# Peptides against a protein of PDB entry 5JXT: the designs that were tried, part 96

Target 1, 319 residues: chain A of PDB entry 5JXT
Amino acid sequence: SLLPKKEINVYIGMSEMQVKWYQKILEKDIDAVNGAGGKRESKTRLLNIVMQLRKCCNHPYLFEGAEPGPPYTTDEHLIYNAGKMVVLDKLLKRIQKQGSRVLIFSQMSRLLDILEDYCVFRGYKYCRIDGSTAHEDRIAAIDEYNKPGSDKFIFLLTTRAGGLGINLTTADIVILYDSDWNPQADLQAMDRAHRIGQTKQVVVYRFVTDNAIEEKVLERAAQKLRLDQLVIQQGRAQVAAKAAANKDELLSMIQHGAEKVFQTKGAFGTMAEKGSQLDDDDIDAILQAGETRTKELNARYEKLGIDDLQKFTSESAYE

## One batch from the design tools (peptide; made by RFdiffusion4, then SolubleMPNN)

Design b2_p17_3_s4 (from b2_p17_3, 11 letters changed)
Fold by OpenDDE base, seed 2:
Formats: C-alpha cells, structure tokens, sequence
Structure b2_p17_3_s4 (fold): chain B 319 residues (1-319), chain A 17 residues (1-17)
C-alpha cells in the first residue's frame, strides 16, 4: 500500500548577501512598503516587490550584477551566498547516502539554471524539465530518470512543468525549493513521486525563508488549502476562495519581517552562527524545528471555520 | 576545482528580470 507522504517545512535563514539584497529591494520601494502610497499604490507595483523578494529568498544571483565577477566561477560562493543552497547541499549529501533519489521543484527556471551549475560542481547526475522543454525531450528525460539502475540522482523541475501528470515514483524525496501561490500546484508536484508504483516513504521538504515574505506565502497557501477542503466538504460551491491577494494582503506580506531585516547586520539565524559550516546536528535541529512548526501551522488552520479562513488574519506588523 | 562560467551561464543569472 502507498504510505502517506510526510511533509516538513524547512525554515531557513537568509545569508548575509540575501539580507543585503532584501534590504535593497525594500529600500528601493520604501514608500510602497510603508503603505505611504495609499490608494495610489498600484497592485502591480506590490506584486513586483513580492516577486523580487521571492527571487532574493531563492538566490541573490537572480539579480543582475549580484554574482561576483568577472571572472565568473562555479565555486563554494554559489552555495554560501544563499541559505537554501547551504541547507540543500547538506541535505542532498544525506539523501544520497541513504540511497534515495530526489525531485527538486522551483517556480523559477533561472533557479534551475543555478541548480544545474551546482549539480555539475558537486558531481550530481541530474535530469531537467521546465516550461520550455519540448515534449519529446520531456519523455526522454523522464525515461532516463526512471530507467532501472538509472545513475540520475536529481530531477530538476519547474513546479508547473512537473505537474503535467508524469510518473516519477522512482524518486522518494521531494524538495520544494520555493512554493506556488496555489497550494494545489505544489500538491500536484508532490504527487509525481507519491503515486501508484511508489515503494518507499515519500518525504517532502518545503524550503521556507524564515522571517521573510515566503513565510506569509506559506501561511496564505495553507489557509487557502484548508478553505478549499472545507468548501468541498460542505458543498458550498459559492465560496470561491479569492485566488488573488488584495493590496492590503500583499502589503502585509511585504512588511512581514521587514523591520528585523533592516536591523540585521549580516546573516539570519543558523546562517549567522554557522554559515556554510552547518554540520549534521545543525541539519537535524533545523528539520526537527521545521517538523514542530509544520504541525503548529496545520493545527492553526484545522481549528478555523470557513468564515475565519475567508478573513485574512492580518496579524499586525507590530506583533 | 572551480570552473569559469560560460557566457551562456552568466546570461542565465542576469536575464532574471
């Protein structure tokens, strides 16, 4: 029988470089971040800020002029300049030693480009599929990954390209490097490994930049997923979960952790203490803390009714 | 050993606007 998937949010601090770029993004649009633009602030401007902050949470090299060079090199700087890469690098070593195989999903094809360079640098054999991959090349990549005795350890996928009904049950680990605004897209990605033909316990690691916009993206996605479940269960077809965040919701998400980011000199959390020198005990601590916070997050939304879930709980930016 | 990125790889990072 297919075992239920285990889902763990992995909360990760920003590197010093990410903090600097996150500050720079907020400072560039500080009037919008402070809500000073009032009714004149466009929803489009807030959406652009959100997208830049999400890029920063993924990797600072997603910005022009961020990568050190010329000369441009693939080296340890590709890892230590992004908190998610530091955790990924340690986690992949553990996953490989366990004889597991891994799907890595992102919303950003350019992050997959960074992950390809990382895979080459670490000597990880991989496959890739994104939105631009031709149908024939997708089939070839899937077949190469799924073949008996495949030496391909990693499959790199954009979340939406991976959502296309493909079977990847030869992997037992799923890493969501970032989250979709639609929790159903992430579920569809997980279901590539968690499907008929899976023989192992599927474990899903969802990377979440702590004290940043991604925490609010996750909360909103969890809220929406619970609302969608309750609407289906109660037969209340009329409660179309408003798929798109309003301006106030976007502003609250942008403001989340912004004060602490402005006050921070250097990296956040375990990234400030250990940086790229995370050991196996540090990773275990991060995973245990993540498992606890995941249970707390789920328990928060399980207690809420439809009417509560329809209200964006603006926890005030002052708590 | 560290490798120099190709111009194509450099463009992957810069094109992220």
Amino acid sequence: as target 1 above (319 residues)
Amino acid sequence: APRQLSEEQVQRYSAAE
Scores: peptide ipSAE 0.030, ipTM 0.543, DockQ to the pose 0.527; fails the geometry check
Fold by OpenDDE base, seed 5:
Structure b2_p17_3_s4 (fold): chain B 319 residues (1-319), chain A 17 residues (1-17)
Amino acid sequence: as target 1 above (319 residues)
Amino acid sequence: APRQLSEEQVQRYSAAE
């Protein structure tokens, strides 16, 4: 029988470089961040800030002029300048040692480019699929990954491209490097490994930058998922959980952790304490803390009714 | 892309696909 998937949110501190870039993003649009535009603030401007903050949470090298160079090199700086890469690097080493194979999902094809550089640098054999991958190349990559005795350890996928009905049950670990605004897209990604034909316990690690916008992206996704579940269970017409956040919600998400980011000199949390010196015990502590916070998050939304969940998702009908 | 790949890296990626 297929075992239930285990999902763990992995809360990761920003590197020093991420903190600096996160500050710079907020400072560039400080009037919008402070809500000084009020009702006149452009939703497009807020969405752009959100997108830049999410890029920062993924990797600072997603910004022009962030990467040291020329010459541009693939070296340890690719890892230690992003908290998620530091955790990923240690986690992949553990995953490989246990004889597991891993799917890594992101919303950002440009992050997959960084992950390809990382795979080459570490000598990890991989496959890649994104939204630009031709149909034939997509089939070839899937077949190469799934073949008996495949030496391909990692499959790199954009969440949406990975969502298209493929079977990857030859992997037992799923890493969501970032989260989709639609939790159903992430579920569809997990279901590439968590299907009939899976023989192992599927474990899903969801990376979440701590004290940053990604916590609010996660909370909103968890709320939406619970609302979708309750609507299905109660047979209520899909109250169109308006897929877009309103301006006030976007502003609240942008403001989350911003004060602490401005006050911080250096890295956050375990990245400040250990940085690239993160060991196996530190990873175990992060995973244990993540499992606890995941249970607490789920328990918070399980207690909410449809009406409570809608109050947070209510786009005021004024657009 | 924010990263500029060396010719060697381009060849490695093309071989990894």
Scores: peptide ipSAE 0.038, ipTM 0.637, DockQ to the pose 0.074; fails the geometry check
Fold by OpenDDE base, seed 4:
Structure b2_p17_3_s4 (fold): chain B 319 residues (1-319), chain A 17 residues (1-17)
Amino acid sequence: as target 1 above (319 residues)
Amino acid sequence: APRQLSEEQVQRYSAAE
């Protein structure tokens, strides 16, 4: 029988470089961040800020002129300048030693480009599929990954490209490097490994930048997922899940952790203490803390009714 | 600008053509 998935949110501090770029993004649009634009502030501007903050949470090199150089080199700086890369690097080493194989999903094809460089730099054999991958090349990559005795350790996928019904049950680990706004897209990604033919316990690691916009993206995704489940269970097809965040929701998401980010000199959390020098005990502590916070997050939304889940107010999450 | 391809990426893409 297929074992249930184990999903763990992995809460990761920003690197010093990420903090600097996160501050710079907020400062550039400080009037919008402070709500000073009022009714005149466009939803499009807020969505752009959200997208820049999410890019920062993924990797600062997603911005022009962020990468050190010239000369441009692939080196340890590719890892230590992003908290998610530091954790990924340690986690992949553990996963490989366990004889597991891993799917890595992102919303951003440009992040997959960084992950390809990382894979080459670490000597990890990989496959890649994104939205631009031709059908034939996609089939070839899947077949190469799934073949008996495949030397491919990692499969890099955009979440949407990986959602297309493919079977990757030869992997038992799923890393969601970032989250989709639609929690169903992430579930569909997990279901590439968690499907009939899987023989191992599937473990899903969802990377979440701590004290940043990604916590609110995660909360919103969890809320939406619970709402979708309740709507299906109650047969109430008429509950138009407000598919898109309103302006006030977007503003609240942008403001989340912003004050602490402005006050921070250097990196956040474990990244400030150890940086790239995370050991196996630090990873275990991060995973244990993540498992606890994941249970707490799920327990919060499991108690909410449909009417509460329709209100994205900060207040309704504390009642 | 998009992340400039590392010299290794440029070499990989150039070797695939």
Scores: peptide ipSAE 0.042, ipTM 0.603, DockQ to the pose 0.062
Fold by OpenDDE base, seed 1:
Structure b2_p17_3_s4 (fold): chain B 319 residues (1-319), chain A 17 residues (1-17)
Amino acid sequence: as target 1 above (319 residues)
Amino acid sequence: APRQLSEEQVQRYSAAE
């Protein structure tokens, strides 16, 4: 029988470089971040800020002029300049030692380019598919990954490209490097490994930048998922959840953790204390804290009715 | 801009295809 998947949110502090770039993004549009634009502030401007902050949470090298160089090198700086890469680097060593194989999903093909460089640098054999990959090349990559005795350890996928009905049950670990606004896209990604033919316990690690916009992206996705479940259960098909965040919701998401980011000198949390020197005990502590916060998040939304889940709880970033 | 691959990186990726 297929075992239930285990899902764990992995809350990760920003590197010093991420904090500096996060500050720079907020400062560039400080009037919009402070709500000073009022009714004149465009939803498009707020959506652009959200996209830049999400890029920063993934990797600072997604910005022009962020990478040190020329010359551009592939070395440890690719890892220590992004909190998610520091955790990923330690987690992949553990996953490999246990004889597991891993799917890594992102919304951003340009992040997969960074992950390819990382895989080459660490000597990890991988496959890749994204939105631009030809149909024949997708089949070839899937077959190469799934073949008996495949030496391919990692499969790099964009979440949407990986969602298209493929079977990757030869992997037992799923890493969501970032989250989709639509929780169904992430579920479809997990279902590539968590399907008929899987013989292992599937574990899903969802990376979330702590004290940043990604916490609010996650909360909104969890809220939407619970609402979708309740609508199905209660037969209230007409409760179209307002799928698109309004301006006030976007502003609240942008403001979340912004004050603490401005006050921070250096990195956040375990990234400030250990940085690239994370050990196995530090990873265990991060995973345990993540498992606790995941249970708390789920328990919060399980108690809410449809009417409560339709209200965006603007917990102000200042409460 | 996408991360600029060195000539060495381009050769490594072309050899991995």
Scores: peptide ipSAE 0.042, ipTM 0.605, DockQ to the pose 0.070

Design b2_p17_4_s1 (from b2_p17_4, 8 letters changed)
Fold by OpenDDE base, seed 4:
Structure b2_p17_4_s1 (fold): chain B 319 residues (1-319), chain A 17 residues (1-17)
Amino acid sequence: as target 1 above (319 residues)
Amino acid sequence: MQDLIDEADAEAVYRRA
């Protein structure tokens, strides 16, 4: 029988460079961030801020003039300038030593470009599929990854491209480098490895930038998932989960951690203490803390009814 | 939301001249 998947949110501090760019993004639109635009602030502007902050959480090199150079070099700076890359780099070494194979999902094809350069730099053999990948090339990549004795360790996918019903049960580890706004898209991504034909325990690592907008993206996704489950269970098809965040929700998401980011000099959390020099004990501590926080997050939403889950209660942000 | 991700991805600059 298929074993239940283990899902762990991995909460990761920003690098110093990410903090700097996160501050810069907030400062550029400080009036919007402070809610000074009031009713006049466009939802589109807030959504743009959200997307820039998510780019920053993924990698600062997604911004013009962020990467040192030209000339551009693929070196350790590609790793240490993004908290997620630091954790990924250590985690992949562990995964490889365990004889596991890994799917890495992102919303951003440009992040996959960074991950390709990283794979080459570390000597990881990989496949890639994104939204631009031709149908024939998708088939070829899947077949190359799934073939018996495949030397491909990593499959890089955009979450939506990976959602297309493909079988990747030859992988047992899933890394969600970022989260989809629709938790069903992430589930569909996990289901590429966690399906009939899987022989191993599937483990899902969801990367979440700590004290940043991604915590609120995660919370919103968890809330939506629970709501969808309750709607299905109660047969209340008419509970149109307001699919789109309202302005106040977006503003609250943008403001989350912003004050702490402005007060921070250097990196956050374990990134401040260790930087790129994480050891196995540091990774174990991050994973253990993540497992605890994951259980707490799930337990929070399991207690909520449909009516509570439909309300973005400001109180749930402060408890 | 997906459109905004796609826009943000299109605007993302990694080693683009």
Scores: peptide ipSAE 0.309, ipTM 0.871, DockQ to the pose 0.499; fails the geometry check
Fold by OpenDDE base, seed 5:
Structure b2_p17_4_s1 (fold): chain B 319 residues (1-319), chain A 17 residues (1-17)
Amino acid sequence: as target 1 above (319 residues)
Amino acid sequence: MQDLIDEADAEAVYRRA
C-alpha cells in the first residue's frame, strides 16, 4: 500500500547577502512598504515588491550585480550566499547516503539555472524539465531519470512542468525550494513521487525563509488549502472567488519581518550562528523545529471555519 | 499571481550580464 507522505516545512534563515538585498528591495519602495500610499497604492506595485522579495528568498544572484564577477565562477559562494542552498547542500548529502532520489521543485526557471550549476559543482547527476522544455526532451528526461539503475540522483523541475501528470515514483524525496501561491500546484508536484508504484516513504521538505515574505506566502497557501477543502465538503462554490490577495493582505505580507530585517546586521538565525558550517546535528534540529511548526500551522487552520478562513489574519500565531 | 512569477523569472538575471 502507498504510505502517507510526510510533509515538513523547513524554516531557513537568510544569509548576510540575502538580508542586504532584502533591505535594498524594501528601501527602494519604502513608501509603499510603510503603507503611505494608502488606498491610492497600486496593487501592481505591491505585487512587484512581493515578487522581488520572493526572488531574494530563493537566491540573491537572481538580481543584477549580485553575483561577484565577471568572470563568474561556480564555487562555494553559490551556496553560502543563500540560506536555502546551505540547507539544501547538507540535506542532499544525507539523502544520497540514504540511497534516496530527489525531486527539486521551484517556481523559477532561473533558480533551476543556479541549481544546475550547483549540481555540476557538486558532481550530482541530474535531469531538468521546465516550461520551455520541448515535449520530446521532456519524455527523454523522464525516461532517463526513471530507467532501472539510473545514475540520475536529482530531478530539477518547475512546479508547473511537474504538474503535467508525469510519474516520478523512482524518487522518494521531494524538495519544494519555493511555494506556489496555489497550494494545489504544490500538491500536484508532490504527487509525481507519491503515486501508485512508489515503494518508499515519500518525504516532502518545503523550504521557507524564516522572518520573511515566504512565511506569509505559506500561511496564505495553508489558509487557501483549508478553505478549498471546506468549500468542496460544504458544496459552497461561491466562496472560492476571493482567491487573490487584496492590497492590505499584500502590505501585511511585505511588512512581515521587515523591521527585524532592517535591524539585522549579518545573517539570520542558524545562518548567523553556523552559516556554511552547518553539521548533521544542526540539520536535525532544523528539521525537528520545522516538524513542530508544521504541526502548529496545520492545527491553527484545521480549527477555522469558512468565515474565519476568508479573513486574512495578519497576526501570525508567532507575532 | 503565476503570471507575476513568470514575469519575475523573466526579469531574473543570473549570469545574463
Scores: peptide ipSAE 0.318, ipTM 0.868, DockQ to the pose 0.486; fails the geometry check
Fold by OpenDDE base, seed 3:
Structure b2_p17_4_s1 (fold): chain B 319 residues (1-319), chain A 17 residues (1-17)
Amino acid sequence: as target 1 above (319 residues)
Amino acid sequence: MQDLIDEADAEAVYRRA
């Protein structure tokens, strides 16, 4: 029988470089971040800030002039300059030793470009599919990954491209490098590995930058998922329409952790303590903390009704 | 929102761009 998937949010501190770029993004639009624009602040401007902050949480090299160079080199700096890469690097080594195979999903095709360089740098054999991948090439990549005795360890996918009805049950680990605003997109990605024909325990690691906008993206996604579930259960189809973040919600998301980011001179959390020197015990601690926080997050929304979830702003979760 | 993600991805600069 198919085992239930395990889902663990992996909360990851920003690297020093990410903190610096996160500060720079906030400072560039500080009046908008402080809500000084009031009713005149465009939703588009706030959405742009959100997107830049999400890029920063993924990798600082998604910005022009961020990568050290010239010369541009693929080296350890590709890893230590992004908290998610530091954790990914250690986690993949563990996963490989366990004889598991990994799907890595991102919303950002340009992040997959970084991950390809990383795979080459570490000698990980991989496949890639994104939104630009031709249908025939997609089939070929899937077949190459799924073939008996495939030496392909990693499959790199954009969440949207991977959301298509493909079977990747030859992988048992799913890494969501980032989260979709629509939790159904992430579920569809997980369901590429968690399907009939899977013989292993599927484990999903959702990377979440701690003390950053991604926590609020995750909370919003969890709220929406619970709402969608309740709407289905209660037959109230009309409720799903209010899913677009308003200006105040976007502002709250942008402001989340911003003060601590401005006060921080280095990296966050385990990234400040050990950086790229994470060991297996550090990974276990991160995963255990993540499992606890995941349970707490889920428990927060499980008690809420449809009406509560519709009114639920991130602030009302702490009252 | 998704369109903005796609736009932000298109605007992302990496040395391979």
Scores: peptide ipSAE 0.065, ipTM 0.680, DockQ to the pose 0.548; fails the geometry check
Fold by OpenDDE base, seed 2:
Structure b2_p17_4_s1 (fold): chain B 319 residues (1-319), chain A 17 residues (1-17)
Amino acid sequence: as target 1 above (319 residues)
Amino acid sequence: MQDLIDEADAEAVYRRA
């Protein structure tokens, strides 16, 4: 029988470079961040800020002029300048030692470009599929990954490209490097490994930048998922939460952790304590803390009824 | 939302300068 998925949110601090870029993004639109724009602030502007903050949470090198150079070098700076990369680097080493194989999902194909350079730098054999990958090349990549005795350790996928009903049951670990606004897209990604033919316990690691916008993206996705489940269970099809955040929700999400980010000199959390020098005990502590916070998050939303969940989404019903 | 992600990804510059 297929074992249930184990999902763990992995809460990761920003690197010093991420903090600096996160501050810069907020400062550029500080009037919008402070809510000073009032009725004149466009939803589009707030959405753009959200997307820039999410890019920063993924990797600062997604911004023009962020990577040191020219000349550009593939070296340890590719890892230590992003909290998620530091944790990923340690997790992948552990996963490989366990004889597991891993799917890494992101919303951003440019992040996959960074992850390719990282894979080459660490000597990890990988496959890649994104939105631009031709159908024939997708088949070839899937077949190369799934073949008996495949030497491909990592499959890099955009969440959308991975959602296309493919079978990747030869992997047992799923890393969501970032989260979709639609929790169903992430579930579809997980279900590439968690399907008929899987023989191992599937473990999903969801990376979440702590004290940043991604924590609110996760909370919103969890709320929506719970609401969708309750709507299906109660047969109340009309209650489908519109996926779109309203302006006030977006503003609240942008403001989350912003004050602490402005006050911070250097890195956050585990990145401040050890930087790139995380050991196996640090990873265990991060995973244990993540498992606890994941249980607490789930327990929070499991207690909420449809009406309670709708109150958090309700201003989006009148647009 | 996804269109904004795709737009942000299109605007993302990694070693393309």
Scores: peptide ipSAE 0.298, ipTM 0.848, DockQ to the pose 0.507; fails the geometry check

